# Designs tried in a protein design run: peptides against a protein of PDB entry 2AKA. Part 126

Target 1, 299 residues: chain A of PDB entry 2AKA
Amino acid sequence: MEDLIPLVNRLQDAFSAIGQNADLDLPQIAVVGGQSAGKSSVLENFVGRDFLPRGSGIVTRRPLVLQLVNSTTEYAEFLHCKGKKFTDFEEVRLEIEAETDRVTGTNKGISPVPINLRVYSPHVLNLTLVDLPGMTKVPVGDQPPDIEFQIRDMLMQFVTKENCLILAVSPANSDLANSDALKIAKEVDPQGQRTIGVITKLDLMDEGTDARDVLENKLLPLRRGYIGVVNRSQKDIDGKKDITAALAAERKFFLSHPSYRHLADRMGTPYLQKVLNQQLTNHIRDTLPGLRNKLQSQL

## One batch from the design tools (peptide; made by RFdiffusion4, then SolubleMPNN)

Design b2_p20_6_s2 (from b2_p20_6, 11 letters changed)
Fold by OpenDDE base, seed 4:
Structure b2_p20_6_s2 (fold): chain B 299 residues (1-299), chain A 20 residues (1-20)
Amino acid sequence: as target 1 above (299 residues)
Amino acid sequence: SLEELRAKIDAIFAEFEASR
């Protein structure tokens, strides 16, 4: 069977070319979470490169359709600049920032117009994710006072779609009952059928506490379960700790932790990539047969 | 054109159907 993810990528690209993005019910995974929940770090860990904008507040300000493609070569391409191959991922970061600012201006506003980024790498599984702006309640800089609602409205355009899976990213060092990601997921997926939980910052939990019950799917059950990850700390990033070393440290963390050792083979970034690849592939297989007529009718 | 887009979509779906 042909890899189904590239087929959907071609559909996404085709519709993006005509400005129809958010209205499409394509099988996809939308990434949701509060600001600083670790969404961007998870995505960078998949690629093994620093390539996403960094900063305080809202970092992602446009939907980023991130198409990961397993390849023998490593480079990135943007749909908005066809023919340009990026081999320096710092330039990828700068292009995302420039393209974001071109549309939104310098006021840290948001736009629903996606950026389409394809990354070819030997280090990735085929996987497409839509990174969405982080949920916030507090406007920063020159953001409009209703920025929270603008972000929510943007997210809702994706997560309300029946064929949208939701990657809900929540930090473990915060009250999970108040997780922005889990709240929005529960709102649009009350039965937990479309939601995959990611728990970040497990290494930052208070001594004597753990997220075992969550990770074992006992506290807030999701059909698709939870996967814990350990991202690079700000100290690690500032110290120029590479992602390879971070992934090794993540593995060590789960293996050595009394509460997580028994789950270690079902935790961490590599396992998350595998699960997402499989779930997206299966989801495409299930949904694509019924989608043809719907897509044609939207043209 | 919209016609070209429709044709492209149809081709993608044809590949899918052939692969399953």
Scores: peptide ipSAE 0.394, ipTM 0.901, DockQ to the pose 0.530
Fold by OpenDDE base, seed 2:
Structure b2_p20_6_s2 (fold): chain B 299 residues (1-299), chain A 20 residues (1-20)
Amino acid sequence: as target 1 above (299 residues)
Amino acid sequence: SLEELRAKIDAIFAEFEASR
């Protein structure tokens, strides 16, 4: 059987060329979470490279359609820069920043116009994710006073689509009942059919506390369950700690933690990648047969 | 053209059906 994720990528690229990407109900995974929830770190850990913009406040200001493709070679390509192969992932970061600023200007505003990035790597599974701006309540700098609502409206364009899976990223060191990611997911997916929970910052929880009940799917049940991950600290990122070393430390964390050791084989970034690849592949198989006529009618 | 795009979509779906 042909890889279904690359097949859907070809559909996505075809529709992106006509500017209708945001209106498509293609099988995809939207990544949602509050600011500083760890979304960018999860995505970088999949690639094994530092390539996403960093900073305070709203880092992702345009939707990033990230197409991961397993390949024998490692390079990135942008849809807006056809034919240019990026092998330096710092240049990938700079291109995202430049392309974002070109559309949004200097006021740190947001735009609903996606950036389409494809990454070929021997270290990835086939996976397509849509990284969305982090939810916020407080405008910073020159951001418009209604930025919270602008972000929410942008997220709703993706997560309300019936064929959109939701990767809800929540930090463990905050009250899960107040998770922005789980709140928005529950609003559009009240039965928890389309939502996959990711719990970050498990290493930053207060002593004597754990997220075992959440990770065991007992507190706020999702049909697709929860996966815990441990990202690099901000200090580790600033110090350019190697992602491979961080993934080894993540594995060690789960294996050595009394509350998580029994779950360790169903936790961590590598397991998350595998689960997302499998779930997206199955979701494509189930949804594509019914999409042909709908897609043709949108042209 | 839009016609070329429609043809491309049809070809992709044909590949999908053939792979099932």
Scores: peptide ipSAE 0.398, ipTM 0.902, DockQ to the pose 0.520
Fold by OpenDDE base, seed 1:
Structure b2_p20_6_s2 (fold): chain B 299 residues (1-299), chain A 20 residues (1-20)
Amino acid sequence: as target 1 above (299 residues)
Amino acid sequence: SLEELRAKIDAIFAEFEASR
C-alpha cells in the first residue's frame, strides 16, 4: 500500500495552485497554540533543522503547510517557487520571511493564504502539518488592534472542518486549565475526538510540581491523549545546540524524572512524530473514500 | 484549468482505490 500522506499532499498541492485551500475539508492536522507555547520548536525538532522564523510576538503570520517526506536526500521545496531545491535551511527560513512579508506587508499583519513547504529528509517520517499563527491578546508594534480576532477567525477556518485534526500545543509552566490551545480545541471539538494534546516546557515547571495527571489523560481527557516534549531552551537555540543532542537530553529527562519515568516510552519528540504519522495515515484512510464527490462539487 | 484539476483529482483517487 502506497503511503497515504504523500497522496493527500498531491491533492493539497493541486488545490493550493488554484487558491482554494481554505474552503477544503482535506484530512490534515492543524497546529494551534498561544504565542511562545513552543509550536515552532516542535516542528523544527521533527526536521532536525532550524528553519522557522524566530522573534518576539507573532512569528507565524500565514498558515504554513509543512509536508515532511522521508527520503534518502535532504532538501526543501516551496510550491510558490517550483524547481528550486533548498539545501541550506537558513535560506528556507529567509524564504518564509520574504514570502510572508510580500503578502502581509511591513506592518506585521496576517494573511490566510498558506505557504506550502515540502521537506525531504532521511530523519523524518511522512507527516503533514498546518502551522497556524499563535493566539495572542495583545497587539505588538504596528499590528491592528483587532489582531486577536483576526488570528482567531483564521484558526477557525481550519479547526472547524470535520476532517481537521487539532494538535493543541500547551506549555506546562502555565495554567493548563487556561490554555488557549485547549480552549479553542474544546470549542470546536467538545467531545475531544479530533484533538491531540502536546505539553511543552515540562523542564521549566516549578520545583515540586509536575504534569503527570495531564500526561496520564486524567485531568482534561482527550480521546487521542497527550504527549509531553522537552524543547531546546532559548540559551540552547542561541548557542546553536544540535537538535540530535537535544533529543537525547529529552529522552534522559523523561527517564530520570520520578513523575514521568513510567511514561517515558510514550513521551518525547520521536514518539510524537510516530503517533502523528500513524494517526494521520489512519485518518486519511477513513476520510478519503467519502471525499471525492465532495471535492468535485466544490470546484 | 478546472478540467485539468478535476482530472488530477480523479487520477489521485483512482490510485487510492487501486491500492486498497
Scores: peptide ipSAE 0.396, ipTM 0.902, DockQ to the pose 0.546
Fold by OpenDDE base, seed 3:
Structure b2_p20_6_s2 (fold): chain B 299 residues (1-299), chain A 20 residues (1-20)
Amino acid sequence: as target 1 above (299 residues)
Amino acid sequence: SLEELRAKIDAIFAEFEASR
């Protein structure tokens, strides 16, 4: 059986080339969460490289269509610069920043126009994610005072689509009832049919507290459940701590924690990647047969 | 062109159906 995720990648690329990405209901996973929720760290952990913009405030300012492709070689390609292979992931980061600034200008504004990035790696499963700007209430720099609503409107263009799965990223060290990710997911997916919960920062919870009830899907039930992850600390990122070592530490965390030990085989970044690959593949299989005529009618 | 896009879409869907 052909890998279905690369097939949808070809559809995404074809539509991106004509500027119609925002209006398409392609089977995809949109990543949503507040600023500093750990979205970028989750994506970088999948790749095993530091390649996403970092900083204070709004980091992701355009949708990033991240197409992970299992391959014997490791390199990245952008749709906007065809034929250029990036082997230095620092250059990938710089290209994302440059391409973002080219469209948004110097005011650190946002644009709904996606950046399409494909990463070939032996360390990834086939997986496509749309990384979206982090929800925020605080404008930075020359951003308009309504930037919160602009981000929300951008997110809604993706997450309201019926074939869009939602990866809702929430930090465990904050009240999950107040999670921006879970709030927006509940608004557009009230029955919890399209939402996958990711709980980050489990290692940063207060002593004597845990997220066991959430991870067991008992507090805020989602049909697709929750997966806990432990990302590198900001100190570890700044210190260029090896992602492989961080993944080993994540495994150790779950295995050694009294509240999570029994869940350890269904937690962590590698398990999340597997689940997302499987869920996206199945979702594509179920949705594509009915999508052909719809896509043709939109052209 | 839109025609080329339609052709690409059709080809991709044909591959999908063949893989099922």
Scores: peptide ipSAE 0.389, ipTM 0.899, DockQ to the pose 0.539

Design b2_p20_6_s3 (from b2_p20_6, 8 letters changed)
Fold by OpenDDE base, seed 1:
Structure b2_p20_6_s3 (fold): chain B 299 residues (1-299), chain A 20 residues (1-20)
Amino acid sequence: as target 1 above (299 residues)
Amino acid sequence: SLDDLLAKIDSIFDEFEASH
């Protein structure tokens, strides 16, 4: 059986060339979260490379269709510059920034037009994610005063689709009842059927507190549950701490923590990758048979 | 062309249907 994720990647690339991506209900995982929730760090931990734009405020300003493909070689390719292979992931970051600025200009505005990035690596499972702009209430720099609503409207174009799974990224060191990610997910998925919870910053919780009840799916139940992760600190990122070493530290964190030790085999970035690969594969199998007729009726 | 892209999309669906 051919891998279903690469098959859908070929569909995504073809539809992207037609320019109608926002109107298509392709089986996909949209990544949502507030600014600084740790979305970029989760995605970089999957690849094992630093390649996403960094900065204050809204970092992701266009949807990023990130197609991870297991391969014997390591390189990246963009749909907008076919035939160019990137082996330096700093150059990948620079290309994302340049292509974003080309469309949005210098005002730090947003655009709904996706960037399509494929990463081949021996260290990844087949997985496609759509990284979306971080939700914010506060405009920064030259951003329009209605930027909150522009971001929300952009996110709604993806997460309202029936075949869209939602990866809701929430920091544990903030009130989870107020999580922007969980709020938007609950609005469009009130029964919690399409939402996967990711809890970041578990290592930054106040002493004597834990997120055990959330991770055990007892506080805010999701059908697909929650997975806790520990990302590199900003100090670790600035110090260029190796992601492989950070993944070992994450494993040690869960194993050594009294509240999480019993969950440790169902926590962390490697487990999250496996779950997302399996969930997406199953979701494609279930949704793709009916999609052809639906798409043909819309074209 | 748009027609070529549509043909490609149909081919991908045909491949899926043949294998499942």
Scores: peptide ipSAE 0.344, ipTM 0.878, DockQ to the pose 0.568
Fold by OpenDDE base, seed 3:
Structure b2_p20_6_s3 (fold): chain B 299 residues (1-299), chain A 20 residues (1-20)
Amino acid sequence: as target 1 above (299 residues)
Amino acid sequence: SLDDLLAKIDSIFDEFEASH
């Protein structure tokens, strides 16, 4: 497979150095969802490591450009501290927190300035995602009362771009018609051309209910469809349950569930990762030829 | 420099165009 994703990673790094972060229409996937929708868990499951900030309220306060690179070795690098290789993913988490606080201060404010994190691993496919702050209505700490709108405005800087794909993360145990992720996606992508649906918390649905119609793309159709995933519970995360064991449990969940067994080969985190790799690669191939001329006209 | 970064960006695009 062509290494188009690493090529775009080099573009992202170069543009980040110029300071034009939010104005770039690079082919990318922006991850959107409400607080506690399971975004961070999906990203950690791709890496197979705990490395994202966790806590109550707004955890992601800056865009995180997460560049996954298939490699024979496992380590992480930040663009803001070149030459430092992180092999302890707890140190990666701490660096994200420290770098966030350095820019936003202690008030738990937000900043549109991305953190660029590259993770090399034998367990990942090449994939770049932009993790965005979770949509919220409730300010925490010293956050301004309009933090909801500040987050929305930040998200809009990414998701309004024509070359931005949208990974809309929604929990199954909530009314999908009220999904913050799908609402924002529908606003900027009314034809559903750029949106990929992820349905989390399928294991937490009420007895006698299922998300089959959603996953079969019958309820709220997206051109790129929906993929269901089962993340670790908060208890499992706090207990440092092995992600490999969680992925096996996810596979078992889909295979054993009467409503999902027929979809099982098109569900779960490994399938999601594969689909995102393929869709991003194809999207880069389609969009990059026109991007050079567009960028030159904006400089 | 900004010029060096722009040159780098151009080189990445050139690499893409040469391979596709």
Scores: peptide ipSAE 0.357, ipTM 0.884, DockQ to the pose 0.573
Fold by OpenDDE base, seed 2:
Structure b2_p20_6_s3 (fold): chain B 299 residues (1-299), chain A 20 residues (1-20)
Amino acid sequence: as target 1 above (299 residues)
Amino acid sequence: SLDDLLAKIDSIFDEFEASH
């Protein structure tokens, strides 16, 4: 079963080479959320490396197709730099920044053209995610005044596809009813069939408040439920806190918290990664038989 | 070539159908 994700990765690579990547309804998981919702931290926690661009405002400015592949060795490869193996993940970050700037220029604009990154690691499960730009309402710097709509239109190109699962990332320290991720997910998936909720920043909630009802799927029910995670703080990131130590702290957080202790075995980044691998694998098995005929009719 | 890519895509589907 674990081989289905690499099989779809081979399809994705082949379709990318023919320039039709945008029109393909391949089984995938799109990652959506507001700016600073913690999307990049979730992805880095899967890899166990700091490799995504950091900063204020819109950090992800192109879709990042992140293909995680379980392997005995650790390295990264870009589709645009075939044959170059990256073992330093700081160089991976720099390449994402350089390739983004090459297409978008200096004006911090966005582009719908994906960056394709494959990461081989012994610490990952097979998993493909599409990281999308964070939703924003406020242009920053030289961004166009309609940047909110440009981001929304870009997200809609992914999340409207029937075979796209939606990883909706929402921070717990903000009103969940106002979550940009859950709003867009509900718009395109009103029955909550394709959406997986991720709740970040559970450690940053006000004293005496908790997200228990959300995590128990009682407040805004999704068929695929919610998974809580605790990411490194900005101080921890700046201090280069080890991700392994952060994952241990996350486990301790859930086990020690009165509101979450009973959920602790169904929370945290390792559990999220497992769930996403299983959900994507099952989704591929269910959808791929029908795709051959559909694709042949479009070619 | 485009034909080679299409053949590759078909082969991947064939692998899937043979295994599932």
Scores: peptide ipSAE 0.357, ipTM 0.885, DockQ to the pose 0.617
Fold by OpenDDE base, seed 4:
Structure b2_p20_6_s3 (fold): chain B 299 residues (1-299), chain A 20 residues (1-20)
Amino acid sequence: as target 1 above (299 residues)
Amino acid sequence: SLDDLLAKIDSIFDEFEASH
């Protein structure tokens, strides 16, 4: 079977070069969630490297088109810096920050102009994700007072597209009824046809509480279901706990937890990556046949 | 050029259509 994700990556790169990024209804997965919901940690866990900007408030300030490509080699490439191979993922982080600041300035503003990052790795499945700015209600620093609406409008440019799948990232240690990710997903996908739920911070839930009903798809049903993950704690990140050890700890968490042990084979970052690869591949197969005609009418 | 990019896009769609 042809690798459909790399095929769409080639389309995405070509369309990016002609400046049509925002209007394209390419089959893709948009990652949405509140600030500190754990989006960046999920993406880094896929790569097995620390490479995303860190900090308080809005960290992702431009859409990041993250193209993961299974390869025998490990390196990153930016579309804006063709021919430069990054093998140090700290330099990848710095390039994202620099390229973000180049466009947005120092005021912590946002821009709808994507950053296109391709990561080749033996540790990834073929997967393309669009990481979007974290939803916020409170401006920080020199951000415009309407930053919440600017972020929302940016997200809506992606998630309203029929061919956009939504990876809704919600922390378990917060009221899921108030999840920014699930709210925006419900607004644009009221039947839950395009939304994949990710539940983070399961290890940070209060003693005697669990997210079993959510993970079993009983509380807020999504056609594509929910997958629980356990990210590194801030202490683990500061302590430079490697992602491999974190993935082992995640597996142990699900296997040992009374409420989750029966779900353990359908939980965790490796399973999430597999599901996303499969769902994106299937989604491309289903949507791409009609896309050519649609795009020709728009060019 | 724009024409080269459009041709590339068409070629990618042609590859898909030939295989599916």
Scores: peptide ipSAE 0.339, ipTM 0.878, DockQ to the pose 0.597

Design b2_p20_6_s4 (from b2_p20_6, 13 letters changed)
Fold by OpenDDE base, seed 1:
Structure b2_p20_6_s4 (fold): chain B 299 residues (1-299), chain A 20 residues (1-20)
Amino acid sequence: as target 1 above (299 residues)
Amino acid sequence: SKEELLEKIDAIFAEFEAKR
């Protein structure tokens, strides 16, 4: 069943080549969250490389279709520059920035036109995610005053689709009731059927507080549940701390924490990657048979 | 072309059915 994700990747590539990505209801996982919720760190932890743009404000300004493919070799490819293999992930970051600026200009605007990136690695499971711009209420720099609504409209193009699963990324050190990710998920998935909760920054919670009730799916129940993760700190990222060492520290965090020890085998980035692979595979199996006629009619 | 894309889609769906 692990071969179903590569089949959908070929569909995504075919439709991207003709500019029709936004109108298709392909089985996919859209990643949503507020600015600084930890979305980019979760994706980089899957790959084990630093390759996403970093900075203050809105960093992701175009949808990024990230296709992870298990392989004996490690390299990246972009759909917009076919045949070029990237082995330096800093060059991958620079290409994302350059391709974003080419379409959006210098005003830090957004575009709904996806970037398609495929990463081959021995350290990944087959998994495709659509990274979406972080939700914000505050324009920065030369951004238009309505940037909040532009981002929301872009997100809605993905998350309103029936076959779109939603990876809702929320920080634990903020009030979960105010989570931008869970708010947008509840708007388009009121029964919590398509939403997977990710809780970041568990290591940054105030002493004497925990997210146990959330992680046990007791506070805001989702059918697909919640998975807690511990990302690298900004200091660790700036210092280029090894992601493998960070994953070991994450495991130690859950095992040693009194509130999370009993959940430790169902927490952390490796478990999240496994769950997403399984859920996406099952979702493709269930939805793809009905899509053939629908896709033909949309062309 | 649209026709070439449809042929490619049909081929992908045929591979999917063969794996079921």
Scores: peptide ipSAE 0.295, ipTM 0.859, DockQ to the pose 0.576
Fold by OpenDDE base, seed 5:
Structure b2_p20_6_s4 (fold): chain B 299 residues (1-299), chain A 20 residues (1-20)
Amino acid sequence: as target 1 above (299 residues)
Amino acid sequence: SKEELLEKIDAIFAEFEAKR
């Protein structure tokens, strides 16, 4: 079966138009992780463009349904402004910020109402992800004191669904046993059947330490395993370091690191994209036949 | 409308079955 992801994209768009996206058990991948875990950088690395809001604290404040579509052309389109093609990805970033603020206000609050963004590019594989707000324990700015629980409740609306795969993004330079992403994944997927682990910030680990045991699936086993990635630093992002150059540096990192050299062909952003495309395609194939009747009953 | 949505869903599933 080929091109199953675009079919599910059409379902997502149809359900988003009626405001029922969060209540439906569509085959999808939800991206979860703590603030500053590197989620936005992973997604931007897939596109090869800077297009996501950046800053301190909670950046993603609404679910972002990111639909990547392989195409001969490069442009973005929002469901809320159909017919407008964005070729400047800075304008994409500004539109995400504006549309977020339109619904949440300027108080840095959150909303469960998704933003639907489709990116056409020759540089992407077909892949749909739902980027979710980063988990936090500390309110910032004018955020409500219960923001941690609001975010958690929002995440649970997605990750508790049986057909939801979980992309758990954890930084390697923090205690992985205390990873917010892995904790929430373990809560809703105790057998590790739906969770894909992403380990970021491998380049920021203390000298003499490594995440080899995690990446080899020996420490916290997941059926779908772990993939390590190396993102651009915040300094590199602010300096507009080219993503292509960063991907080359990532490859070099894994090949040259004594603890990761043997895993290098199963690491990095390009491999992650391929794995996610394949896993989502297979997941759609397995779940979609039974979904028709379920969807009809939920309407 | 709900009916329009159901028709769209059915069309998508028909395409899926055709690719199966």
Scores: peptide ipSAE 0.305, ipTM 0.862, DockQ to the pose 0.618
Fold by OpenDDE base, seed 4:
Structure b2_p20_6_s4 (fold): chain B 299 residues (1-299), chain A 20 residues (1-20)
Amino acid sequence: as target 1 above (299 residues)
Amino acid sequence: SKEELLEKIDAIFAEFEAKR
């Protein structure tokens, strides 16, 4: 069943070539969350490499169609740069930045035109995610004052689609009731049928507090549940802590935490990756049969 | 071409049906 994701990848690539990606209701997972919610860190943890743009404010400024493909070799390829294999993930980061700037200019604006990145790795499961710009209320740099709405409109192009699953990334150290990710998910998926909750920054919660009720799906129930993760801290990143060590620390965190120990086997980045692979595969199986005629009519 | 794209799409769907 893992082979279904590569089939959809080929569809995505085919449709990207004609510039209609945003209008297609392909089975996919859109990643949503506020700025600094930890979205990019989750994606990097899947790959085990630092390859996404980093910084303050809006880091992701174009949709990034991230196609993870399990392989014996490790390299990346961009759809816009056919035939070039990237083995240095710093070069991948630079290419994302360059390609973003090529389209958006220097004003730190956004564009709805996706970047298609395929990563082959022995460390990944087959998984395709659409990383979307982080929701923000504060323009940075030369961004227009309505950047919040531009981002929202861009997100809505994806998350309103019936075949779009929503990976809602929320930090635990913030009021979950005010989570931008969960708000937008609730708006377009009021019954919580398409939303997968990810709770980041569990290690940054105040002492004596926990997100157990959330993670147990008791507070804000989602059909597809919640998965907690622990990303590298800024200190860890600055200290050049590798992702492998971070994943080990994440496992240790859940196992050692009194509130989460009983959930530890259903928490963490590796489990999240597995769940997303399974959810996407099942979703493709269920939705793709009815999509053929619809897609053909849109060409 | 559009026709080539349609053929590619059909091939992908055919492969999907074979795997289902």
Scores: peptide ipSAE 0.286, ipTM 0.855, DockQ to the pose 0.593
Fold by OpenDDE base, seed 3:
Structure b2_p20_6_s4 (fold): chain B 299 residues (1-299), chain A 20 residues (1-20)
Amino acid sequence: as target 1 above (299 residues)
Amino acid sequence: SKEELLEKIDAIFAEFEAKR
C-alpha cells in the first residue's frame, strides 16, 4: 500500500506537464497556515534538511508540490529540471527561489503554477504535500495591495477540492480561535472531515498555559485530530542546528511536559509523518477509483 | 499529446489496481 503515493506522484507529474494541475481533484494534502505558523519548518523536519526559502513576509509564493520518496539514496529532483539530481539542499533552496522569481518576477508576486520537487531519502516516508503561500494581510515590497485576497484565491483552488486533505498549521502561542489555518479549513470543511490539525510552537507558550485541550481534540474537534510538534527556533535555524538533534529535543519536550506526557506517543514530527503517510495512502485508495472515471469523462 | 497523457494515466491506474 505504501506504493500508492508514488503512483499519484506520477499522475501529478503528468498533469503538471500539461498545466492542468490546479483543475484536477487529485488525492493530496494541502498545507495551510498563516505566515510564520511553522509550515516550512514542519516540511524541513520531515526531510531532515534545510531546503525551503526563508525570510520575512511571504516566503512561499508558488504552490510547492513536495513529493517525499523513501529511498536508499538522498537527492532531490525538480520536474522543471529533469535529469538534474541535487545532493546539496542549499542548491535546492536556490532553485526554488530562482524558479519562483522566473514566473513571478522580482516584485514578490504570487503564481498558482506549482513547483514540483521530489526528494528521495532514507529518512522519509512516502508522502506528498502541497505547500501553499502563508496567509497574510500585509503586502511587502512591490506586492499588490490585494495580495491577501490573491493568496486566499490561490488556496481556495486547492482546499475546495473534495479529494484535498488540509494540513492546518497553527501556532500554539497564538489564539487558536483566530488561526488563519483553522478558519480557512472551517470555511471549506465545516464538518472537519478533511482537516488535520498541526499545532506548532508548543515550547513558546506562556508559563502556566498549555494546548492540552486542543491536542486532546476537545476545544475545536477535528475528525482527524491534532498533532503537536516542536520546531527549531529561528535562532536554531540560523545557527544550523542539526534536525536530528531537534527531533530528539522534541521527543524530550513531550515526554517531560506534565500536560503532554500522556500524549507523547501521538505527538512529534515522526508521528505526524507516519499519520500523514497512512492517511494519504488510505485516501488515495478510497478516491482514486472514482477519479479514474471522472478523468475519463473529462479528458 | 492528450492521447499520450491518457495512455500514461491509464497505465498508472492499471498499476494502482494491481497494487490494491
Scores: peptide ipSAE 0.293, ipTM 0.857, DockQ to the pose 0.652

